# Designs tried in a protein design run: peptides against a protein of PDB entry 9GMZ. Part 91

Target 1, 343 residues: chain A of PDB entry 9GMZ
Amino acid sequence: TGFPLELLTRPATERLAYFENYTVAHPRLKEVYEILMRTIAEPAGASFIFVYGASGVGKTTLRLRVEQKLTELALPKLESDRARVPVVGIEAIAPESRYFNWKEYYTRALITLEEPLIDHKFDYGVRGISRDNFGKINVESKVVAPALRRALENALIHRHPDVFFVDEAQHFGKVASGYKLQDQLDCLKSLANMTGILHCLLGTYELLTFRNLSGQLSRRSVDIHFRRYCADSPEDVQAFKSVLLTFQQHLPLAETPNLVDHWEYFYERTLGCIGTLKDWLKRVLSDALDREATTITLKDLQKRALSVAQCQKMFKEIQEGERQLSETEADVQNLRSALGLGA

## One batch from the design tools (peptide; made by RFdiffusion4, then SolubleMPNN)

Design b2_p13_8_s3 (from b2_p13_8, 4 letters changed)
Fold by OpenDDE base, seed 2:
Structure b2_p13_8_s3 (fold): chain B 343 residues (1-343), chain A 13 residues (1-13)
Amino acid sequence: as target 1 above (343 residues)
Amino acid sequence: MPLQLFPSLDEAF
C-alpha cells in the first residue's frame, strides 16, 4: 500500500501534510508504544515512566500518538465527565539561565491542562490567574511559583489525566550542582505524589543521569529504552531498509524514488534514528514539491543531509548513553551475584 | 530476509 494516488492532483501543501502526518509502525516504535500504553493503563503503583533514547529516535512522535490514542479512548467518558482531561503533554524548555524555571513550567502546564474549549471551568482560588473572553488562562507576572504549583496540583486533581507527559525532560538535569538536581527530582516526585497523576518524562540519554540520582524514583518508575537501529545487527539493518521501503511508497510523487538502494548513506546520516530520517525526507519532499519534481534524486538528498561533523557529534552522545545503560545492566548482574542469586 | 512494508501506526492499533 502506498499514498492515495489522488494526492498527485492536490496542492503541494496537502501532499506535504500527508507525509508529515504519516507514521510508520516500525518495530522499535511499535514495541515502545505497546509498553507505554500498557504501563499507562496499569501503572502498578508507579509514579513515573522514563522514556529515553537518542535525539531524533522518534520520542515526540511516540508522545503525540499516545496522546491522540488516549484522547480517542476517553471520548465516551468525557461526554459524562466534562471536567476530565484524558492526557496532558508539554515540552520542557531549555533554561536561559543555569537554573530550571519552575514558574514557567507550572504556567505552561496549567495553560495546557486548562484548554479554552473545556466546558467545565474551575476556579483554583489563586489570585492573578484568570481567563480571557476566549477562555484562555492568563497568569499575571506577580503570581509566584508556589502559588502556580498549588494551582497546577488542584488542576491535575480536578481534571485527573491518565498521564502527564513532559518531552525534552533532560532539561530538568541542566543544573550546576548534583544537590540542585536532587531538589528538581524531589519537586517532580512531590507533584506526582500530591496529585496521584502518573508522570511520563521523555528525553535523551542525559535523562539517565537525572533518573539515577534518586533511589526512591527507581522504586516507583518504569524505564522504557527507545533504541535506534544498529548496523551491526542484521535484523536491525533489515528493519531500517524496510522503513526506507515504506517511506518511499508514501512520498506523494509521480515516480517512486529508490531510497533502499541508498540505505548505507541514509544510515550514515541518521545513525539508525527514524525521526531524523523522517525529518530529512520531509525537507527533501518540500524542496521537490516546490520545484514540481516528479521524483527525489541522490543530489536532492545530499542537499538536506546532516553534515558528517553533526553525525559524529550525535554518534558520540549515543555511544555514551548506550555505554551507561550497558554498565547499569552489569551492575544489576553484579548485585544479583553478590546477593547469592544465580545469574 | 525479504524487506517488509510496515503499516501506519494508525493501522497497527
Scores: peptide ipSAE 0.464, ipTM 0.938, DockQ to the pose 0.887
Fold by OpenDDE base, seed 1:
Structure b2_p13_8_s3 (fold): chain B 343 residues (1-343), chain A 13 residues (1-13)
Amino acid sequence: as target 1 above (343 residues)
Amino acid sequence: MPLQLFPSLDEAF
């Protein structure tokens, strides 16, 4: 089934919002979603989940959909426990300096955790943290990072989310090298251990550096590789074409565009990343709606495509990440063989 | 294989 035909009589804003909110349950997203939901429900002593994959593969979409589902599943319990927050999700900021801004991180985490209109005044045990008349957290500039950490630890313990999401988590690693990177990992590990809250770090393949730095984190972590679709796999090509077929039926236009016939061009400019594909189609749909166009043409697609230079850069970053994973998989196989466990 | 229509994620779970 396609989009609701009634949308054709609706404002361009409603038509665009329909497509923005439409998430295709493509095989890779479904697989990663199921693994992530299962791991959150049954962490089996894990303190961390690492979700890594290409930029634009759909990690933020995955996070938001898991946050939505966890919230829906928690609703019956939230009626009895007004202090509980089912899930908290933040995006890590790219540091402006050679140091990760922990003060900013803790402040954003506290704000996000306490944004729900919870009638219960929580004492953070820290002077200079207050709620306004709208229940929003205000953090005074004088509050230092160690005090904000204690406030966040107390808030996480009190609110007891099933998971703490950190998107763009590769930003922890960008500025720290050697000992400083270990200190950041130990800081995150300490936060997870002191609160008892499962942390899910989502990021690019740069997140693999965190996995390799601590043999103690590896024992308490679950790894989820969110793969792109590969053109060398007939199954992946078929899935990618099926995503295009699904999206073309869900573009709220008078005439269904033929996206499938252009699958190679879509693959060339997305590298098999469905998030990049959706963002591209969203831009093209917006342009079509602004022009009151009946359909989308190849020229409309070309106007909003990533440049070849952008695709080449993204592809190099993907190839480096996939190489590092393949080396890690080979090392695991070599270790198993050396232990006499077989491949 | 024939192309298939995938459900929405909301319909899939």
Scores: peptide ipSAE 0.465, ipTM 0.938, DockQ to the pose 0.883
Fold by OpenDDE base, seed 4:
Structure b2_p13_8_s3 (fold): chain B 343 residues (1-343), chain A 13 residues (1-13)
Amino acid sequence: as target 1 above (343 residues)
Amino acid sequence: MPLQLFPSLDEAF
């Protein structure tokens, strides 16, 4: 089924919001969603989940949909346990300096965890952290990072989320030396251990460098590779074309655009990343609605496409990440063979 | 395989 035809008589804002909120259950998203939901429900002593994949593959969409589902599933229990938060999700900020800003991270995590809808006031045990009459957290500038960490640890223990999401988690790896990166891992590991809260780190393939530094995290982590669609796989090409077919039916325009006939151009400019595809179509839809256009043309697509230079850069980053994973898979097979377990 | 329409994620779960 396509979009509700009634949207054609609605304001451009409602038509755009429909497409923004529309999420295609494409095979790779469905697979990763099922694995992630199962792992959160049954962590089996894991303290970390790593979700890695190309920029624009759809990791933020995955996170937001899992956060929504965990919240919906928790609603019946939240009526009896007013202190509980079912899930907390933050995006890690790229540091302006050469070093990750832990003070900012702890402040943002604490603000997100302590949403105004929580009736149960919590004492953070830290001077200079307060909650206003609207439930908004205020952190005084004098509060130091170790005090904010203790406040976050106490808040996570008290609110007991099923998972703590950190999106763009590769930003923890933006430190000047491998030693400092290990210190960042030890900080996160200590936070997970002190709180007993499962942490899910979502990021680019740069997250693999972070994951590989801790042989102790490997024993308490679950790895989820969110793959793009590959043009060398007939099945992946067919899935990618089926995503285009689905999106063209859900663009709230008077005339259904033929996106499938341009699948190679869409693949060239998205590298098989469905998040990049959705964001591109969203920009083009917005432009079409602003012009009161009946459909989307190839010229409209070209106007909002990523440049060839941007795609070439993104493709090099993807190839390096996929290479590192392929080497890791080969190392596992070599280890199994050396142990006499067979390949 | 023929092209297929995927459900929404909300319909899939």
Scores: peptide ipSAE 0.457, ipTM 0.938, DockQ to the pose 0.875
Fold by OpenDDE base, seed 3:
Order: C-alpha cells, then sequence, then structure tokens
Structure b2_p13_8_s3 (fold): chain B 343 residues (1-343), chain A 13 residues (1-13)
C-alpha cells in the first residue's frame, strides 16, 4: 500500500508532514528496535545502553519511535499514576566552550520531564525553580549546577521513567581532554546510580571512545550497534533497494517516482544510511511540493544531494568506526581462543 | 530476490 491518495488534494504542509512522520520498518531498524525495547523491559542490572552507528543511520528516529511506544504502553498506568513519566529523551548539545555545560543539560532535562501536562505540582526542593502559568519549568539564573542536579535526581526518582535517552551523546566526548571525558562518564554513572534510572546514550562511532574510557561502565552497559547497509552485501543491497521502493510509494506525489533505478546514486550519497536517505527525500519532496510538481526527477535529487566531499568525509568517519569495532570483535575472538573457548 | 515492500514501523510492532 502507498500513501493515502486523498493527500494529493491536501495542502503541501500536510503532504510533507505525512512523509516526515512515515517510518519504514527496514531490517536494521527493526532489529535495533527489538533489542532496545527488550533491553529497556529487562535491563538485567544494566545502568547504560549505548546505541552507536553512522551519522544519519536513523538513531533519532529509533529514539522517537521507542519513546512513542513506551508512552503508548504506559497510558493505562498513567491514568492512575499521574506523577509517572514513561520515558524522557533529550539531545546533548555540542559545547560552545571546551567545557560541557552541565547547568544547561540539567535545565533541559528538567524542562523535558515537566513538559507533559502533569497536574501534579512537584516541589523540587530548590529555590529558583518554579512553574510558569503554562506549567513549564522556569529556572532562575542564580540556580547553580549542583542544585539543578539534585532537582533532576529528585524529579527522575519521582517520575520513574523506564529509560532516560540522551541523543547525540558523542558531544560528551568533544571535551578537549581525556580526563574531562572520564569525569563526564563518572557524572552520568553517578546520576544513573543515584536515581536507579536506566540511561540510553545514542551517538556516532565517537561514542565508542567514550564507552571504552570507563572499564567499570562496560560491566553495566549493553551495546547496540546500529549498522548501515553495506554495498558488498547482496542482502544489504536488496534491503536498501527495498527501502527505496517503499519510500517511492509513500511520497505523496501524483506520479510515483522511480527511485529504485537510481539506487547506486542513492547509495553513493547516503553511504547506506536510511536517515540520510529520508532527510534527502524530505528536502526534495518539499522543493517539489513548493513547485506543485507531479513527480521527482533525477535533477531534483541532484540539487539536494550531499556533495561528494561531504560523503567522503562521512565515509572516512564510518570506516574508522567500523574498523574499531572489527578490531574489538577480533580481540574477543582471540581471547576466547586463548581461553580454549570455541569461536 | 524480488524487492519487498517494508511495512511502516507502526504496522510492524
Amino acid sequence: as target 1 above (343 residues)
Amino acid sequence: MPLQLFPSLDEAF
């Protein structure tokens, strides 16, 4: 089945919103989704989940869909427990300074925890944290990071989310010294331990460097590799082409574009990353809707493609991450072999 | 193999 044909008579904004909200259940997303949902349901004493993969593989889409599903599953309980928040998700901001802004992080986390119209007035026990007339959290400039941390710890304990998501978590690693990176891990570990809340960090392969710095976190962490599709795998190529086939049927245009015939060009400019593909198609769809076009052409695709230079840079970053994982897998196999454990 | 249509994520779970 394709898009609802009635969308062809709807405003461009509704047609675009349909495609934006459409998520293809491609094999890699389905696999990672199932692993993540199972791990959240049964953390088995884990304090952290690390979801890592290429930029534009679809980690944010995964997060948002898991947040939606956890919210839907919690609805029957939320009717009786108005204090509970099923899930919290934030995006880590790249520090403007060489120092991670913990004050801003805690403030955003508190705001996100309270954005649900939760009728229950929670007193944070911190002077200078209040709710506005719309129920949004206001944090006075005088409130210091240690006080915001205590407020967040209390809020997380009171709201009891099943998981706390941090997207773009590689931004914790952009701190100019390895020592500061360890301090960030220890700070997050302390927050998870003090609250008892499972933390899920989603990020690029730079997150592996962050994960490997804490040998103690590794014992309480579940790793989930969100792989791209590889052109050297016939199965992955077939899946990637099937994603293109699915997207072409869900572009709300009068004439279905033939995306599949251009699969090599799509692969060249996305590196097998479905998030990058979706974002590209979204941009091209927006341009087509603005022109009242009946279809999308190769020329329309070319106008909104990533440059070859951007793709080369992204591919180098992917290859380095995939290499680091392959070396780690080989080290595990070598260790097993040395222990007399079969492969 | 023939190309397949994938369901939406909402239909898959």
Scores: peptide ipSAE 0.468, ipTM 0.939, DockQ to the pose 0.899

Design b2_p13_8_s4 (from b2_p13_8, 5 letters changed)
Fold by OpenDDE base, seed 2:
Structure b2_p13_8_s4 (fold): chain B 343 residues (1-343), chain A 13 residues (1-13)
Amino acid sequence: as target 1 above (343 residues)
Amino acid sequence: MPLQLFPTLDEAF
């Protein structure tokens, strides 16, 4: 099955939007999606889920698809409980300063949680938080971070989402000292404990440092590794080629491009990260549609590829993250052996 | 092994 052929007669904007919204259920995405959905449904006393993996592996795609599915599943309950929000998702911003801006974080979380379309309005009990005539949350500059935290705690309790997502969560780790990082994790843990709301942090392998700093977080967290495809695995190479085959059939062009024959070049410039691959193909498709081209060529691909220097940097970051995970697995095995628990 | 066409995530669940 390919794209709907009627798209060939539609505007370039609709053809691009089709491919942007198209999500391939590749094995790693499917696995992580199933684990994440199950963990949200049955957290078993967990307060945190950590989803970590390479930049461009597809974490944001995973989040958005889970948010959509949780919203769809909640619709029958939302008709009876108009105060409920099924899910909240935000992206953590890299701080301009060496310090994480908690005031901005709480403000963004409140704005996202309290959509204008929610009929049931909540009183935060905090001076300087108001709604405009459109129901949008306005936070006055005078409102301090502790007051915003209380407002968010009350809003999360009242709206009772099944999960609170924070994408790019490695940005919490951009602090000058390990102590400040631990204090930030204790703040997040306290928010999760006070509200009873499950938090899911999605990020790069830098998120592993958070997991290791708090033995108490480790006891109340579920870890999900979103792996890339590896060229040393024949199964992973076959899955990656199958992703290329699937994408080439879903590019809304008059002639189906042969992406599979160039799989090594795609692998070299994506490192097995499907998000990076999709974003590359989106850029190339946009350029092809702007030129009214019938297909995509290797030259079109080369024009929008990441540089070798970018790929080398990304690969070094991946290797360091994969190494840290392998060391952690070895430490677990060593601990079991030392406890007299067999292999 | 033969290459596969993967479904959408919506078709997979």
Scores: peptide ipSAE 0.368, ipTM 0.909, DockQ to the pose 0.879
Fold by OpenDDE base, seed 1:
Structure b2_p13_8_s4 (fold): chain B 343 residues (1-343), chain A 13 residues (1-13)
Amino acid sequence: as target 1 above (343 residues)
Amino acid sequence: MPLQLFPTLDEAF
């Protein structure tokens, strides 16, 4: 079934919000969602989950949907345990300097973990961390990174989330080289070990470089590759066309646009990344609603498309990431063959 | 294969 027809009589803001909140359960998202939910429920001694894939593949959508589901599943327990937070999710920020700002990371994590809806006052044991009258965490500028770390460790232990999400986690690796990158990884490892909280790092293929630096993390990590749809796979092309068919039925417009007939152009400008596709359609829908248009045309799509130069850059980054994974898969097969386990 | 309509994640689980 398509969008609720009643939306056609609603304000443009409600029509846009419907599409923004609409999430297609496309095969790759469904698969990664199931793996991630199962791994969170049964970590089997893992301390880390790595979710990696192309920019715009839908990692943030995956995170938000998992956060929602974990919150819904925790509701019955939250009535009895008012101290518990089911899930915490932050975005890692690109460092402005050659150093990752751990002070800012810990501050953001504390602020997110301690949202004002938690009636239970927790003493962090750190001077200069307070709650305002609205329950928001205030961190004084004088509080040093080691003190913020201890506060976060204590908060994570006390709130006991099922998982700690870090989106854009490739930013841990961008600035540090050699020994400093190992120190950052050891810092995260220590935080996970000290708290007993499972960490899920989501990022681009640049996250693989960070993951590969610690042979010790490999034994305590689960890897989830969030793949794009590939044009060389008939099944992936069919799935991508089916995503377009689904989105065209859920655009709250008077006339259903024919997106499927333009599938090659959509593929060219998204590289098979459904997040990029959704963001593109959202921009085009917003423009259509602002004009009170009855439908979306190819010209409307072209106006909001990524440039060929942007797509070429993104494609090079994808190809490099997919190459690194293929090399790793070949190394695993070579190791298995050398061990006599077969391919 | 014929094209298919995918459900939402909420409908899929």
Scores: peptide ipSAE 0.376, ipTM 0.912, DockQ to the pose 0.872
Fold by OpenDDE base, seed 3:
Parts: C-alpha cells; structure tokens; sequence
Structure b2_p13_8_s4 (fold): chain B 343 residues (1-343), chain A 13 residues (1-13)
C-alpha cells in the first residue's frame, strides 16, 4: 500500500512529516534491528555494543526505532515503576574546542534522562542541579564535570534503563592532540561499570579505532556492522531497487515518480546508504511541496544530490572501513585455521 | 527477481 491519499489535501508540513516518519524495513535495517534488540534483551555480560557503518547508512533511524520499541515494551511496567526509564539516547557532539566537553555531555545525558519523568523530583545529591518550573534540569555554571558525572551515575542507577545509546560516538575520538583516545574509553568503561548500564555506541567506521585500542573492551563488547548495499551483489542491488520502489509509493505526491528507473544515479549519489537516500528524497519532497508540484523529476533530484566530490570523499572513508573489517575477518580465519578449527 | 515492496519497520515485527 502507498501513502494515505488523504495527505494530498493536507498542508505541506503534514505531507513532509509523513515521509520523515516513514521507515522502510529494508533487509540490512531489519537484520541489525533484530541483532540489537536481542543483544539488549540478553547482554550476556557485555557492557558495550558497537554499531558501526557508513555515514548515512541509517544508524540514527535504527536507534530511534529501538528506543521507540523499548519504550512501548516497557509501558506496562512503567505504570507501576514511575522511577524507571526504559531507554536513554543522546548524540555525541563534536567538540568546538580541541577537547571533548564532558560537562556538556553529562548535562545533556541528565536532561534527556529526566525529560520523560518531569513530574518526579529526583535529588541528584549535587548542589546547583535543579528543575525549572517546566521540570527541565538546570545546571548552574559552578557545577564541575566530576559532580555531573556522579549525578549521571546516580540518575542511571535510579532510572535503570535497559540501554544507554550514544549516537555519533566517533566524536569521542576527535580529541585534541595529546589526549589519549584510551582515556575517553576508560571514562566510558568506568561509567558503564559504576552504573551496571549497557552502553550502545553508534557511529562511523572511526569506531573501529575504539574497538582496537582496548582488548578489555573487546571482551565485553558486541560488534554490529551496519552494512551498506553493494553494487557488486545482485541481491543488494535488488534490495536497493526495492527500497526505491517502496519510497516512490510513500512520497505524498499526486503522481508517483519513477525512482526505480534512475536506480544507478541514486546508487552513485548514496553509495548504497539508505539514510542518505531518505534525506535526499526529503529535501526533494520539501522543494516539490513548496512549488505545489504534482511529482518529482530527475532535474529535481539533481538539484539536491550530493556532489560527486562529496560522494568520492564518503566512498574513500567507506572503503577504508570495509578494508579494516575484511583484514580483521581474514586474521580471525587465519587464527582459526592455525588452531586447527574449521573456517 | 521481481522487485518487492518492503513493509514498515513496525509492520515487520
């Protein structure tokens, strides 16, 4: 079934919001979603989950859908346990300064953790943390990062989320010349160990550097590779075309555009990343709605496409990440073979 | 193979 035809009579904002909220259950998203949900339900002593893949593969969409599902599954328990938060998710911000701002990170984590529970007063045990008249957390400028960390540890223990999500987690690695990436990992390990809360770090292939820096993390982590669709795989090409077919039926336009006929151009400008595809289609849909257009054309697509230079840069970053994984897989196979274990 | 329509994530589970 396509979009609800009633949307054609609705404001442009509602039509755009429909498509923004629309999520295609494409094979790679479904697979990663199932693995992630299972791992959250049964961590088996893991303290970390690493979800890595290309920029624009759909990691944020995965996170938000898992957060929604965990919240829905927890609702019956939340009626009796009003202190509990089922899940918390934040985005790591790239530091404007050469240093990762832990004070800001802890403040945002506290705010996000308390947003669902506006009516429940929680004492963080830290002077200078208060709630405003709207239940939002206010952190006074005098509160230092170690105090905010203790407040977050106490809040995470009290709220007992099944998982703590950190999106764009590669930004922990963008620390100034002289800060060890290891110190950031040790800080995160300490937070996970002190709270007993499972942490899920989502990010680009730069997260592989985090994985490799700590052999101790590797023993307590689950790795999930969110792969793009590859043009050298007939199955992946068929899945990518099927995603285009699905999206074209869910664009709330009077005339259904033929996206499938342009699949090679879509692949060239998305590198098989469905998040990049969706964001491109959102921009084109917004432009079409602003013009009251009945459909979208190839010319409309071309106006909002990533440049060839952007795609070439992104493709180099993907190839380097895929290479590092392939080398690691080969090393594991070589180790198994050397141990007399079958491949 | 023929192209397929994928369900929503909410319909898939």
Amino acid sequence: as target 1 above (343 residues)
Amino acid sequence: MPLQLFPTLDEAF
Scores: peptide ipSAE 0.373, ipTM 0.911, DockQ to the pose 0.872
Fold by OpenDDE base, seed 4:
Structure b2_p13_8_s4 (fold): chain B 343 residues (1-343), chain A 13 residues (1-13)
Amino acid sequence: as target 1 above (343 residues)
Amino acid sequence: MPLQLFPTLDEAF
């Protein structure tokens, strides 16, 4: 089954929106989705979930689909509990300065948590935080970070989400020293402990630094590795080709492009990251729709591909992250052997 | 293994 053929008679905007909203249930996404949903339902005393993997592997897609599903599952309960928010998700911003901006983080988290659709007004107990007539949160410039933190803690307790998502969470690690990174982690631990809300941090392999810095987090965290597809695995190559086959059937074009025949070129320019692949295909589809093309060509793909230099940089970052994980797996085996449990 | 069409995430769950 492919895209609805009726889309071929629709505006370019509707055709593009179809593909943008289309999510392929590829094996790695399905696996991580199932683990994440189960862990949110049964956290077993965990305060944190870490979801780490390559840039462009699909972490934001995973987050958005979990947020959607948690919202859908909560709808029957939200009719009786008008104060509850089922899930809250934010993206951490890269600081312009050498230090993470906690004031901005707390402000964005509070604005996202306090969506206008929530009828139940909450008093934050903080001067300079208000709602307008449309329910939109306004934070005055005079409000300091400790006051915003207290407002967010109170809002999280009152709204009681099943999980608090932070995407691009590696940006918490953008601090000048390991000591400052520990202070950032202790700040996040304190927020999770004070609210009783499960936190899910999604990010690059830079999140492994958070795992290594806190033996206390390791006891209260669940780790989820969102792996890319690897060209050295026949099963992963077959899955990647099957993703290309699926996407080519869901590109709303008059002639189905043969993406599978170019699988090596797609792999070279995505490193097995399905998010990078989808974003590339979106750009190429947009260009094809703008010129009223019947299909996409290899030349169209080449115009929107990441450069070889970009791919080489991304691949080095992936190899370093995968190496750190392999070392951690070896350390676990060595620890088991040293304890007499066997490998 | 033959190539396969994957379902959507909504069809999968």
Scores: peptide ipSAE 0.366, ipTM 0.910, DockQ to the pose 0.878

